# Peptides against a protein of PDB entry 5ONS, part 53

Target 1, 181 residues: chain A of PDB entry 5ONS
Amino acid sequence: MFKKFDEKENVSNCIQLKTSVIKGIKNQLIEQFPGIEPWLNQIMPKKDPVKIVRCHEHIEILTVNGELLFFRQREGPFYPTLRLLHKYPFILPHQQVDKGAIKFVLSGANIMCPGLTSPGAKLYPAAVDTIVAIMAEGKQHALCVGVMKMSAEDIEKVNKGIGIENIHYLNDGLWHMKTYK

## One batch from the design tools (peptide; made by RFdiffusion4, then SolubleMPNN)

Design b2_p14_8_s2 (from b2_p14_8, 7 letters changed)
Fold by OpenDDE base, seed 3:
Structure b2_p14_8_s2 (fold): chain B 181 residues (1-181), chain A 14 residues (1-14)
Amino acid sequence: as target 1 above (181 residues)
Amino acid sequence: MKYYTDEVAPPQPP
């Protein structure tokens, strides 16, 4: 989603959200990520304005005090940014790729099934379309946010093709944006 | 643990 993204070229405008809209977004975030509820007031303090950075390709980034928190495309589900996920790693269920897959993930490639079933990988139960944090063998922090294109069960059984779609990865255009006020 | 970037790790929640 952000392989060719540049803040100067791809950001259209920034709007401050009304209280009613913020309430709706918070409810949606809790529905998508139940574990975030106790932390939501820390992530999005009531006293701080919430903004949406509108980008090309129908991308919207949710921000508070300049911090990039979540993003979505075409009014789809919200994804946490890697920067938020590094602070709150429990927001998403995890999957772990082996060492060999790291370079490909960091180039924006989708994650193939063998990279999730090999020694050094860890495959956890997850349904198709689940948003997941991609971990790597021997690393502490997530390197990617992805979406399951197959269930964990099918990944193990079929063990070929695209297991997880790469949505946001370290050193992509969103990562380099860092902040927006 | 080794990081992917030279950036410092963000603070963890309490």
Scores: peptide ipSAE 0.019, ipTM 0.556, DockQ to the pose 0.142
Fold by OpenDDE base, seed 2:
Structure b2_p14_8_s2 (fold): chain B 181 residues (1-181), chain A 14 residues (1-14)
Amino acid sequence: as target 1 above (181 residues)
Amino acid sequence: MKYYTDEVAPPQPP
């Protein structure tokens, strides 16, 4: 989603959200990420305005105090930014790729099944379309936010093709955006 | 292999 993303070229505008809209978004976030509920007031304090950075390709980035928190495309589900996920790693269920897959993930490549079934990888139960944090063997922090294109069960059985779609990865355009005020 | 940027990882919540 952000492989060719550049803040200067791909950001259209930034709007401050109304209270009612913020409430709706918070409810949606809790529905998507139940574990975030106790932390949501810390992540999105009531006293702080919430903004949406509108980008090309119908991408919207939710920001508070300049921090990029979540993003979505075409009003689909919200994804946490890696920066937020590093602070709150429990927001998403995890999958772990082996060491060999790291360089490919960091190039924006989708995660192939063998990278999830090999020694050094850890594959946890997850349904298709689940948004997941991609961990890496020997690393503490997620390097990617992805979407299961196959169930964990199917990844293990088939062990061929795209297991997880790469949505946002370390050092992509969104990562380099850092903040937006 | 270190792939992280020079940025310090954000603190974990309590």
Scores: peptide ipSAE 0.018, ipTM 0.568, DockQ to the pose 0.112
Fold by OpenDDE base, seed 5:
Structure b2_p14_8_s2 (fold): chain B 181 residues (1-181), chain A 14 residues (1-14)
Amino acid sequence: as target 1 above (181 residues)
Amino acid sequence: MKYYTDEVAPPQPP
């Protein structure tokens, strides 16, 4: 989603959200990420305005105090930014790729099944379409936010093809955006 | 790779 993204070229505008819209978004976030509920007031304090950075390709980035929190495309599900996920790693279920897969993930490549089933990888139960944090062997922080294209069970059984779609990865355009005020 | 390391992640909710 952000492989060719640049803040200077791909941001259209920024809007401050109304209270009612914020409430709706918070509810959506809790629905998507139940574990975030106790932390949501810390992540999105009531006193702080919530903004949407509108980008090309129908990408919207939810921001508070300049921090990029979540993003979505075409009114789809919200994804946490890696920066938020690094602060709150429990927001997403995890999958771990082996060391060999790292360079490919960081190039924006989808995660192939063998990278999730090999030694050094850790595959956890997850259904298709689940948004997941991609961890890496020997690394502390998630390097990617992805979407399960196969269930964990099928990844293990089939062990061929795209297991997880790469949505947002470390050092992509969104990562380099860092903040927006 | 430049990871986010400025802040320690909070503990998971109980």
Scores: peptide ipSAE 0.019, ipTM 0.556, DockQ to the pose 0.096
Fold by OpenDDE base, seed 4:
Structure b2_p14_8_s2 (fold): chain B 181 residues (1-181), chain A 14 residues (1-14)
Amino acid sequence: as target 1 above (181 residues)
Amino acid sequence: MKYYTDEVAPPQPP
Protein backbone atom coordinates (compact mmCIF):
# COMPACT_ATOMS: atom_id res chain seq x y z
CA MET B 1 0.00 0.00 0.00
CA PHE B 2 2.88 2.39 0.78
CA LYS B 3 5.70 1.00 -1.37
CA LYS B 4 5.81 4.11 -3.55
CA PHE B 5 4.16 6.46 -1.07
CA ASP B 6 5.64 9.91 -0.51
CA GLU B 7 4.19 12.47 1.89
CA LYS B 8 4.92 15.42 -0.38
CA GLU B 9 3.32 13.88 -3.43
CA ASN B 10 0.59 11.61 -2.09
CA VAL B 11 -1.07 13.59 0.72
CA SER B 12 -4.11 15.54 -0.48
CA ASN B 13 -5.53 17.22 2.62
CA CYS B 14 -6.20 16.91 6.35
CA ILE B 15 -9.61 17.10 8.04
CA GLN B 16 -10.43 17.51 11.72
CA LEU B 17 -13.21 15.15 12.73
CA LYS B 18 -16.39 16.01 14.57
CA THR B 19 -17.05 14.49 17.99
CA SER B 20 -19.78 12.20 16.69
CA VAL B 21 -17.53 10.84 13.95
CA ILE B 22 -14.73 10.24 16.45
CA LYS B 23 -17.10 8.28 18.67
CA GLY B 24 -18.11 6.11 15.73
CA ILE B 25 -14.49 5.44 14.82
CA LYS B 26 -13.62 4.52 18.40
CA ASN B 27 -16.48 2.02 18.45
CA GLN B 28 -15.28 0.54 15.18
CA LEU B 29 -11.73 0.23 16.52
CA ILE B 30 -12.97 -1.61 19.60
CA GLU B 31 -14.99 -3.93 17.40
CA GLN B 32 -11.98 -4.69 15.20
CA PHE B 33 -9.46 -4.82 18.05
CA PRO B 34 -11.17 -5.72 21.35
CA GLY B 35 -7.88 -5.70 23.24
CA ILE B 36 -7.43 -2.00 22.57
CA GLU B 37 -10.45 -0.90 24.63
CA PRO B 38 -8.62 -0.37 27.97
CA TRP B 39 -5.96 1.68 26.17
CA LEU B 40 -8.07 3.71 23.78
CA ASN B 41 -8.41 6.74 26.07
CA GLN B 42 -4.64 6.82 26.37
CA ILE B 43 -4.15 6.47 22.61
CA MET B 44 -6.93 8.93 21.76
CA PRO B 45 -7.45 11.28 24.72
CA LYS B 46 -10.82 13.06 24.75
CA LYS B 47 -9.17 16.46 25.01
CA ASP B 48 -7.17 16.00 21.81
CA PRO B 49 -8.55 16.59 18.32
CA VAL B 50 -8.63 13.67 15.91
CA LYS B 51 -7.72 14.23 12.27
CA ILE B 52 -7.80 12.23 9.06
CA VAL B 53 -5.04 12.73 6.53
CA ARG B 54 -6.47 12.01 3.09
CA CYS B 55 -4.06 10.55 0.59
CA HIS B 56 -4.09 9.37 -3.00
CA GLU B 57 -5.42 5.91 -3.86
CA HIS B 58 -8.26 6.34 -1.35
CA ILE B 59 -5.92 6.05 1.66
CA GLU B 60 -6.87 7.72 4.96
CA ILE B 61 -4.63 8.03 8.02
CA LEU B 62 -6.09 8.64 11.48
CA THR B 63 -3.94 10.97 13.59
CA VAL B 64 -3.93 12.48 17.10
CA ASN B 65 -1.45 15.24 17.98
CA GLY B 66 0.43 14.48 14.80
CA GLU B 67 0.88 10.81 15.70
CA LEU B 68 -0.12 8.39 12.94
CA LEU B 69 -2.32 5.77 14.60
CA PHE B 70 -4.41 3.86 12.06
CA PHE B 71 -4.98 3.82 8.33
CA ARG B 72 -7.51 2.41 5.88
CA GLN B 73 -8.12 2.21 2.15
CA ARG B 74 -11.44 2.66 0.35
CA GLU B 75 -13.25 2.90 3.69
CA GLY B 76 -12.28 -0.67 4.51
CA PRO B 77 -11.03 -1.93 7.86
CA PHE B 78 -8.57 0.07 9.93
CA TYR B 79 -4.98 -1.12 10.23
CA PRO B 80 -2.67 0.04 13.02
CA THR B 81 0.53 1.76 11.98
CA LEU B 82 3.74 -0.04 12.88
CA ARG B 83 4.63 2.85 15.18
CA LEU B 84 1.43 2.33 17.18
CA LEU B 85 1.81 -1.45 17.04
CA HIS B 86 5.32 -1.18 18.52
CA LYS B 87 3.83 0.63 21.52
CA TYR B 88 0.85 -1.74 21.79
CA PRO B 89 1.94 -5.06 20.26
CA PHE B 90 -1.16 -6.91 21.48
CA ILE B 91 -3.49 -4.97 19.16
CA LEU B 92 -3.07 -7.63 16.47
CA PRO B 93 -2.62 -11.38 16.50
CA HIS B 94 0.92 -12.35 15.58
CA GLN B 95 2.55 -14.47 12.91
CA GLN B 96 6.30 -15.02 12.71
CA VAL B 97 8.41 -15.38 9.57
CA ASP B 98 11.82 -17.02 9.45
CA LYS B 99 15.06 -15.06 9.10
CA GLY B 100 15.25 -15.68 5.38
CA ALA B 101 11.93 -13.99 4.72
CA ILE B 102 12.90 -10.69 6.41
CA LYS B 103 14.65 -9.10 3.43
CA PHE B 104 11.71 -9.88 1.15
CA VAL B 105 9.13 -8.51 3.58
CA LEU B 106 11.17 -5.31 3.90
CA SER B 107 11.08 -4.96 0.11
CA GLY B 108 7.29 -5.03 0.18
CA ALA B 109 6.86 -8.62 -0.95
CA ASN B 110 3.91 -10.72 0.15
CA ILE B 111 4.66 -13.46 2.66
CA MET B 112 4.83 -16.86 1.00
CA CYS B 113 3.64 -19.97 2.79
CA PRO B 114 7.09 -21.58 3.17
CA GLY B 115 8.25 -18.53 5.13
CA LEU B 116 5.51 -19.27 7.67
CA THR B 117 5.95 -23.05 7.94
CA SER B 118 9.74 -23.36 7.97
CA PRO B 119 11.95 -23.79 11.04
CA GLY B 120 12.25 -20.44 12.76
CA ALA B 121 8.75 -19.39 11.73
CA LYS B 122 5.71 -19.56 14.00
CA LEU B 123 2.24 -19.94 12.54
CA TYR B 124 -0.69 -19.35 14.88
CA PRO B 125 -4.37 -20.10 14.25
CA ALA B 126 -6.00 -17.35 12.20
CA ALA B 127 -8.85 -17.13 9.70
CA VAL B 128 -8.59 -15.74 6.20
CA ASP B 129 -8.84 -11.92 6.03
CA THR B 130 -7.50 -11.51 9.58
CA ILE B 131 -5.22 -8.49 10.01
CA VAL B 132 -1.99 -9.69 11.63
CA ALA B 133 1.30 -8.42 12.96
CA ILE B 134 4.26 -9.99 11.19
CA MET B 135 7.06 -10.77 13.61
CA ALA B 136 10.51 -11.98 12.63
CA GLU B 137 12.66 -14.75 14.00
CA GLY B 138 15.08 -13.27 16.52
CA LYS B 139 13.48 -9.81 16.49
CA GLN B 140 11.40 -8.10 19.17
CA HIS B 141 9.29 -5.71 17.09
CA ALA B 142 6.88 -6.29 14.22
CA LEU B 143 8.32 -5.57 10.77
CA CYS B 144 5.03 -5.66 8.88
CA VAL B 145 1.25 -5.42 9.10
CA GLY B 146 -0.47 -7.93 6.84
CA VAL B 147 -3.70 -9.69 5.96
CA MET B 148 -4.18 -13.46 5.94
CA LYS B 149 -4.93 -14.54 2.36
CA MET B 150 -5.27 -18.13 3.52
CA SER B 151 -6.22 -19.54 6.89
CA ALA B 152 -3.36 -20.76 9.05
CA GLU B 153 -4.68 -24.28 8.55
CA ASP B 154 -4.60 -23.96 4.77
CA ILE B 155 -1.12 -22.40 4.85
CA GLU B 156 0.13 -25.51 6.61
CA LYS B 157 -1.70 -27.91 4.28
CA VAL B 158 -1.06 -26.23 0.93
CA ASN B 159 2.28 -24.64 1.84
CA LYS B 160 2.67 -22.77 -1.44
CA GLY B 161 1.63 -19.39 -2.80
CA ILE B 162 0.78 -16.21 -0.93
CA GLY B 163 -0.09 -16.81 2.71
CA ILE B 164 -0.20 -13.20 3.91
CA GLU B 165 -0.52 -9.98 1.93
CA ASN B 166 2.01 -7.29 2.85
CA ILE B 167 0.14 -4.07 3.65
CA HIS B 168 2.59 -1.91 5.64
CA TYR B 169 6.26 -2.65 6.40
CA LEU B 170 9.27 -1.06 8.08
CA ASN B 171 10.91 1.68 6.03
CA ASP B 172 7.99 2.08 3.62
CA GLY B 173 6.46 5.46 2.78
CA LEU B 174 4.12 5.47 5.79
CA TRP B 175 6.98 4.64 8.17
CA HIS B 176 9.01 7.57 6.84
CA MET B 177 6.10 9.96 7.29
CA LYS B 178 6.59 9.73 11.12
CA THR B 179 4.24 12.58 12.09
CA TYR B 180 1.67 14.89 10.51
CA LYS B 181 0.27 17.98 12.27
CA MET A 1 19.19 3.52 9.74
CA LYS A 2 17.25 2.60 12.88
CA TYR A 3 14.10 0.61 12.20
CA TYR A 4 12.77 0.08 15.72
CA THR A 5 11.32 2.49 18.24
CA ASP A 6 13.01 2.98 21.61
CA GLU A 7 9.66 3.29 23.35
CA VAL A 8 8.78 0.57 25.83
CA ALA A 9 5.47 -1.15 25.26
CA PRO A 10 3.00 -1.11 28.14
CA PRO A 11 2.00 -4.38 29.77
CA GLN A 12 -0.82 -6.32 28.17
CA PRO A 13 -4.19 -5.94 29.84
CA PRO A 14 -5.50 -8.97 31.81
Scores: peptide ipSAE 0.019, ipTM 0.570, DockQ to the pose 0.090

Design b2_p14_8_s3 (from b2_p14_8, 7 letters changed)
Fold by OpenDDE base, seed 3:
Structure b2_p14_8_s3 (fold): chain B 181 residues (1-181), chain A 14 residues (1-14)
Amino acid sequence: as target 1 above (181 residues)
Amino acid sequence: MKYYVESLAPPSLP
């Protein structure tokens, strides 16, 4: 989603959200990520304005005090940014790729099934279309936010093709935005 | 088995 993304070229405008809209978004976030509920007031304090950075390709980035928190495309599901996920790693279920897959993920490549079933990888139960944090063998922090294109069960059985779609990864255009005020 | 990646250039991890 952000492989060729640049803040100067791909941001259209920024709007401050009304209170009613913020409330609706918070409810959506809790529905998507139930574990975030106790932390949501810390992540999005009531006293702080919430903004949407509107980008090309119908991408919207939710921000508070310049911090990039979540993003979505065409009013689809919200994804946490890697920066938020590093602070709250429990927001998403995890999958782990082996050492050999790291360089490919960091180039924006989708995660193939063998990278999730090989020694050094860890595959946890997850349904298709689940948003997941991609962890790396021997690393502490997530390197990618992805979407399961196959269930964990099917990844093990079929063991070929795209297991997880790469949505947002370290050093992509979104990562390099860092902040937006 | 090698993993297929649809993207071209690799950077470093935290």
Scores: peptide ipSAE 0.010, ipTM 0.520, DockQ to the pose 0.041; fails the geometry check
Fold by OpenDDE base, seed 2:
Structure b2_p14_8_s3 (fold): chain B 181 residues (1-181), chain A 14 residues (1-14)
Amino acid sequence: as target 1 above (181 residues)
Amino acid sequence: MKYYVESLAPPSLP
């Protein structure tokens, strides 16, 4: 989603949200990520304005105090940014790729099944279409946010093809935005 | 490879 994304070229505008809209978004976030509920007031304090950065290709980025928190495309599900996920790693269920897969993930490549079933990888139960944090062998922080294209069970059984779609990864265009006022 | 700041909460791993 952000492989060739550039803030200067791909951001269209930024809008400040009304209180009612913010409440709706918070409810959606809790529905998608139940574990975030106790932390949501810390992540999105009531006193702080919430903004949406509108980008090309119908990408929207939710921000508070300049911090990029969540993003979505075409009014689909919200994804946490890696920066938020690094603060709150429990927001998403995890999958772990082996060391060999790291370089490919960081190039924006989708995660192939063998990279999730090989020694050094850890594959946890997850249904297709689940948004997941991609961890890596020997690394502390998530390398990317992805979407299960197969269930964990099918990844193990089939063990070929795309297991997880790469949505947002370290050093992509979204990562390099860092903040937005 | 760059990382963000230390986690504010412990991870919940399966």
Scores: peptide ipSAE 0.019, ipTM 0.557, DockQ to the pose 0.113
Fold by OpenDDE base, seed 5:
Structure b2_p14_8_s3 (fold): chain B 181 residues (1-181), chain A 14 residues (1-14)
Amino acid sequence: as target 1 above (181 residues)
Amino acid sequence: MKYYVESLAPPSLP
């Protein structure tokens, strides 16, 4: 989603959200990420304005105090930014790729099934379309936010093709967009 | 368990 993203070229505008809209978004976030509820007031303090950075390709980035928190495309599900995910690693369920897959993930490549079933990988139960944090063997921080294109069960059984779609990865265009005020 | 970790903004994964 952000492989060729540049703040200067791909941001259209920024709008401040109304209180009612913010409330709706918070409810959506809690529904998507139940574990975030106790932390939501810290992440999105009631006294702080919430903004949407509108980008090309119908991408919207939710921001508070200039921090990029979540993004979505075409009003689909919210994804946490890697920067937020590093602060709150529990927001997403995890999957782990082996160390050999790291360079490919960091180039924006989708995660193939064998990279999730290898000895250095860890595949945890997850349904198709689940948004997941991609961890790597020997690394503490998530390197990618992805979407399960197959269930964990099917990845194990079929063990070929795209297991997880790469949505946002370390050092992509969104990562380099550190803040927006 | 829920916990907070300060985000590291490294050029590469630590």
Scores: peptide ipSAE 0.017, ipTM 0.530, DockQ to the pose 0.087
Fold by OpenDDE base, seed 4:
Structure b2_p14_8_s3 (fold): chain B 181 residues (1-181), chain A 14 residues (1-14)
Amino acid sequence: as target 1 above (181 residues)
Amino acid sequence: MKYYVESLAPPSLP
């Protein structure tokens, strides 16, 4: 999603959200990420305005005090940014790729099934279309936010093709934005 | 708080 993304070229505008819209978004976030509920007031304090940064290709980034928190495309599900995920690793269920897959993930490549079934990988139960944090062997922080293209069960059985779609990865265009005020 | 840095990425991205 952000492989060729540049803040100067791909950001269109920024809008401040009304209170009613913010409440709706918070409810959606809790629905998508139940574990976020106790932390939501810390992540999105009531006193702070919430903004949406509108980008090309129907991308929207949710921000508070310039911090990039979540993003979505075409009004689909929200994804946490890696920066937020590093602070709150439990927002997403985890999958772990082996050490050899790291360089490919960081190039924006989709995660192939063998990279999730190898000895250095850890594949946890997850349904298709689940948004997941991609961890790596020997690494503490998530390298990527992805979407399960197959269930964990099917990845193990088939062990061929794309297991997880790479949505947002370390050092992509979104990572480089850092803040937007 | 720890964050990954650019040095963790490959030298060139395809």
Scores: peptide ipSAE 0.020, ipTM 0.515, DockQ to the pose 0.041

Design b2_p14_8_s4 (from b2_p14_8, 6 letters changed)
Fold by OpenDDE base, seed 3:
Structure b2_p14_8_s4 (fold): chain B 181 residues (1-181), chain A 14 residues (1-14)
Amino acid sequence: as target 1 above (181 residues)
Amino acid sequence: MMYYVDNLAPPNPD
């Protein structure tokens, strides 16, 4: 989603959200990520304005005090940014790729099934369409946010093709954006 | 080619 993204070229405008809209977004975030509920007031304090950075290709980034928190495309589900996920790693269920898959993930490639079933990888139960944090063998921080294109069970059984779609990865255009006020 | 290092990200909170 952000392989060719540049803040100067791909950001259209920024709007401050009304209270009613913020309430709706918070409810949606809790529905998508139940574990975030106790932390949501810390992540999005009521006293702080919430803004949407509108980008090309119908991408929207949710920000508070310049911090990039979540993003979505075409009014689809919200994804946490890697920067938020590094602060709150429990927001998403995890999957772990082996060392050999790291360089491909960092190029924006989708995660193939063998990279999730090989020695060094860890595959955890997850349904298709689940948003997941991609961990790497021997690393502490997530390197990618992805979406399950197959269930964990099917990944193990079939062990061929795209297991997880790469949505946002370390050092992509969103990562380099850092902040926006 | 890009390389992944842990210190590119802030430490996780305790």
Scores: peptide ipSAE 0.022, ipTM 0.579, DockQ to the pose 0.101
Fold by OpenDDE base, seed 4:
Structure b2_p14_8_s4 (fold): chain B 181 residues (1-181), chain A 14 residues (1-14)
Amino acid sequence: as target 1 above (181 residues)
Amino acid sequence: MMYYVDNLAPPNPD
């Protein structure tokens, strides 16, 4: 989603959200990520304005005090940014790729099934279309946010093709954006 | 070549 993203070229505008809209978004976030509920007031304090950065290709980024928190495309599901996920790693269920897959993930490549079934990988139960944090063998922090294109069960059985779609990865355009006020 | 540096992120809140 952000492989060719550049803040100067791809940001269209920024709007401040009304209180009622913010309430709706918070409810959506809790629905998508139930574990975030106890932390949501810390992540999005009531006293702080919430903004949406509108980008090209129907991308929207939710921000508070310049911090990039979540993003979505075409008003689909919200994804946490890697920066937020690093602070709250439990927001998403995890999958782990082996060391060999790291360089490909960091180039924006989708995660292939063998990279999830190899000895250095860890594949946890997850349904298709689940948003997941991609961990790497021997690393502490997530390197990618992805979407299951197959269930974990099917990844193990088929073990070929795209298992997880790469949505947001370290050093992509969103990562380099850092903040927006 | 791009590489993954583990200290790019702050410590986990664990």
Scores: peptide ipSAE 0.026, ipTM 0.604, DockQ to the pose 0.101
Fold by OpenDDE base, seed 2:
Structure b2_p14_8_s4 (fold): chain B 181 residues (1-181), chain A 14 residues (1-14)
Amino acid sequence: as target 1 above (181 residues)
Amino acid sequence: MMYYVDNLAPPNPD
């Protein structure tokens, strides 16, 4: 989603959200990420305005005090930014790729099944379409936010093709955006 | 390739 993303070229505008809209978004976030509920007031303090940075390709980034928190495309599900996920790793269920897959993930490649079933990888139960944090063998922090394109069960059985779609990865355009006031 | 980000996560409530 952000492989060729550039803040200067791909951001259209930024709007400040109304209180009612913020409440709705918070409810959506809690529904998507139940574990975030106790932390949501810390992540999105009531006193702070919430903004949406509108980008090309129908991408929207939710921000508070310049911090990029979540993003979505075409009003689909929200994804946490890696920066937020690093602060709150429990927001997403995890999957772990082997060390050999790291370089490919960091190039924006989708995660192939063998990278999730090989020694050094850890595959946890997850349904198709689940948004997941991609961890890596020997690394402490998530390097990617992805979407299960196959269930964990099917990844193990079939072990061919794309297991997880790479949505947002370390050092992509969104990562380099850092903040937006 | 190496990377590291300081983890500021509080204890997992779950």
Scores: peptide ipSAE 0.030, ipTM 0.542, DockQ to the pose 0.097
Fold by OpenDDE base, seed 5:
Structure b2_p14_8_s4 (fold): chain B 181 residues (1-181), chain A 14 residues (1-14)
Amino acid sequence: as target 1 above (181 residues)
Amino acid sequence: MMYYVDNLAPPNPD
């Protein structure tokens, strides 16, 4: 989603959300990420305005105090930014790729099933379309935010093809954006 | 590349 993303070229505008809209978004976030509820007031303090950075390709980024928190495309599900995920790693369920897959993930490549079933990988139960944090063998921080294209069960059984779609990864355009006020 | 060293909450119990 952000492989060729550049803040200067791909951001259209930024709008401040009304309180009612913010409330709705918070409810959506809690629905998507139940574990975030106790932390939501810290992540999105009531006193702080919430903004949406509107980008090309119908991408929207939620920001508070310049911090990029979540993003979505075409009003689909919200994804946490890697920066937020690094602070709150529990937001997403995890999957771990083997060491050999790291360089490919960091190039924006989708995660193939063998990279999730190899000895250095760890595959945890997850349904198709689940947004997941991609961990890596020997690494503490998530390298990527992805979407399960197959269930964990099917990944193990079929063990070929795209297991997880790469949505946002370290050093992509969103990562380099850092902040936006 | 900058990482968050101190997480405010533990990761998932995977």
Scores: peptide ipSAE 0.023, ipTM 0.549, DockQ to the pose 0.102; fails the geometry check

## One batch from the design tools (peptide; made by RFdiffusion4, then SolubleMPNN)

Design b2_p15_1_s1 (from b2_p15_1, 8 letters changed)
Fold by OpenDDE base, seed 1:
Structure b2_p15_1_s1 (fold): chain B 181 residues (1-181), chain A 15 residues (1-15)
Amino acid sequence: as target 1 above (181 residues)
Amino acid sequence: MEKELEELIKKALAL
């Protein structure tokens, strides 16, 4: 989603959200990520305005005090930014890729099934379309936010093709935005 | 490969 993304070229505008819209978004976030509910007030304090950074290709980035929190495309599901995920790693279920897959993930490539089934990888139960944090073998912080294109069961059985779609990864265009006010 | 990830993570933690 952000492989060729550039803040100067792809951001259209930034708008402050109405209270009713913020409430709806918070409810959606809790539905998508139940574990975030106790933390949502410190992530999005009531006293702080919530903004949407509108980008090309119908991408929207949710921000509070300049911090990039979540993003979505075409009013689809919200994804946490890696910067938020590093602070709250429990927001997403995890999958771990082997060492050989790391360089490809960091280039924006989708995660192939063999990178999830090797001895250095850890594949946890997950349904298709589940948003997941991609962990690297031996590392504490997520390197990528992805979407399961196959169930974990099918990845193990078929072990061929794209297992997880790469949505957002370290050093992509969204990562380089850092903050936006 | 692993070194690159380590460097990126270190940069993230420094922010």
Scores: peptide ipSAE 0.085, ipTM 0.697, DockQ to the pose 0.041
Fold by OpenDDE base, seed 5:
Structure b2_p15_1_s1 (fold): chain B 181 residues (1-181), chain A 15 residues (1-15)
Amino acid sequence: as target 1 above (181 residues)
Amino acid sequence: MEKELEELIKKALAL
């Protein structure tokens, strides 16, 4: 989603949200990520304006005090940014790739099944379309936010093709967009 | 934290 993203070229505008809209978004976030509810007042303090940075290709980034929190495309599901996920790693279920997969993930490549079934990987139960944090062997911080394109069960059985789609990864265009006010 | 991530990125991109 952000492989060729550039803040200067791909950001269209930024809007401040109304209270009612913020409430709706918070409810949606809790629905998507139930574990975030106790932390939402810390992540999105009521006193702080919530903004949406509108980007090309119908991408929207939710921000508070310049911090990039979540993003979505075409009014689809919200994804946490890696920066938020690093602070609150429990927001997403995890999958772990082996050491060899790291460089490919960081190039924006989709995660292939063998990278999830190797001895250094850890594959946890997850259904298709689950948004997941991609961890790496020997690393503590997520490398990528992805979406399961196969169930964990099918990844193990088929063990070929795209297991997880790479949505947002370290050093992509969104990552370089550290803050936006 | 940032240094660790930067190091990881640097290593990955150097290959």
Scores: peptide ipSAE 0.091, ipTM 0.732, DockQ to the pose 0.043
Fold by OpenDDE base, seed 2:
Structure b2_p15_1_s1 (fold): chain B 181 residues (1-181), chain A 15 residues (1-15)
Amino acid sequence: as target 1 above (181 residues)
Amino acid sequence: MEKELEELIKKALAL
């Protein structure tokens, strides 16, 4: 989603959200990420304005105090930014790739099944379309936010093709954006 | 934390 993303070229505008809209978004976030509920007030304090950075390709980034928190495309599901996920790693269920897959993930490549089933990888139960944090062998912080394109069961069974779609990865365009005020 | 993340990226990219 952000492989060819540049803040100066791909951001259209930024709008401050109304209270009612913020409330709706918070509810959606809790629905998507139930574990975030106790933390949502510190992530999105009531006193702080919430903004949406509107980008090309129908991408919207939710921000508070310039911090990039979540993003979505075409009013689809919200994804946490890696920066937020690094602070709150429990927001997403995890999948772990082996060391060999790291370089490919960081190039924006989709995660192939063998990278999830090989020694050093850890594959946890997850349904298709589940948003997941991609961890890596020997790494503490998520490398990528992805979406399961196959169930964990099918990844193990079929063990070929794209297991997880790479949505947002370390050092991509969104990562480089850092903040937006 | 930011510096730590940068180092993480550096190490990850070096693999």
Scores: peptide ipSAE 0.107, ipTM 0.723, DockQ to the pose 0.055
Fold by OpenDDE base, seed 3:
Structure b2_p15_1_s1 (fold): chain B 181 residues (1-181), chain A 15 residues (1-15)
Amino acid sequence: as target 1 above (181 residues)
Amino acid sequence: MEKELEELIKKALAL
């Protein structure tokens, strides 16, 4: 989503949200990520304005005090930014790729099934379309936010093709945006 | 702070 993203070229505008809209978004976030509920007031304090940075290709980024928190495309699901995920790693279920897959993930490549079933990888139960944090063997921080294109069960059985779609990864255009006030 | 965090992550991940 952000492989060729540049803040100067791909950001259109920034709007401040009304209170009612913020409440609606918070409810959506809790529905998507139930574990975030106890932390949501810390992540999005009531006293702080919430803004949307509107980008090309119908991408919207939720920000509070300049911090990039979540993003979505069109009216699809919200994804946490890697910067938020590093602070709150429990927001998403995890999958772990082997060492050999790291360089490909960091180039924006989708995660192939063998990279999730090989020695050094750890594949946890997850349904298709689940948003997941991509971890790596020997690394503490998530490399990528992805979406399961196959269930964990099918990845193990078929072990061929795209297991997880790469949505947002370290050093992509969103990562380099850092903050927006 | 943001630059510092980025540098730490880059070092940790050998980026």
Scores: peptide ipSAE 0.090, ipTM 0.695, DockQ to the pose 0.059

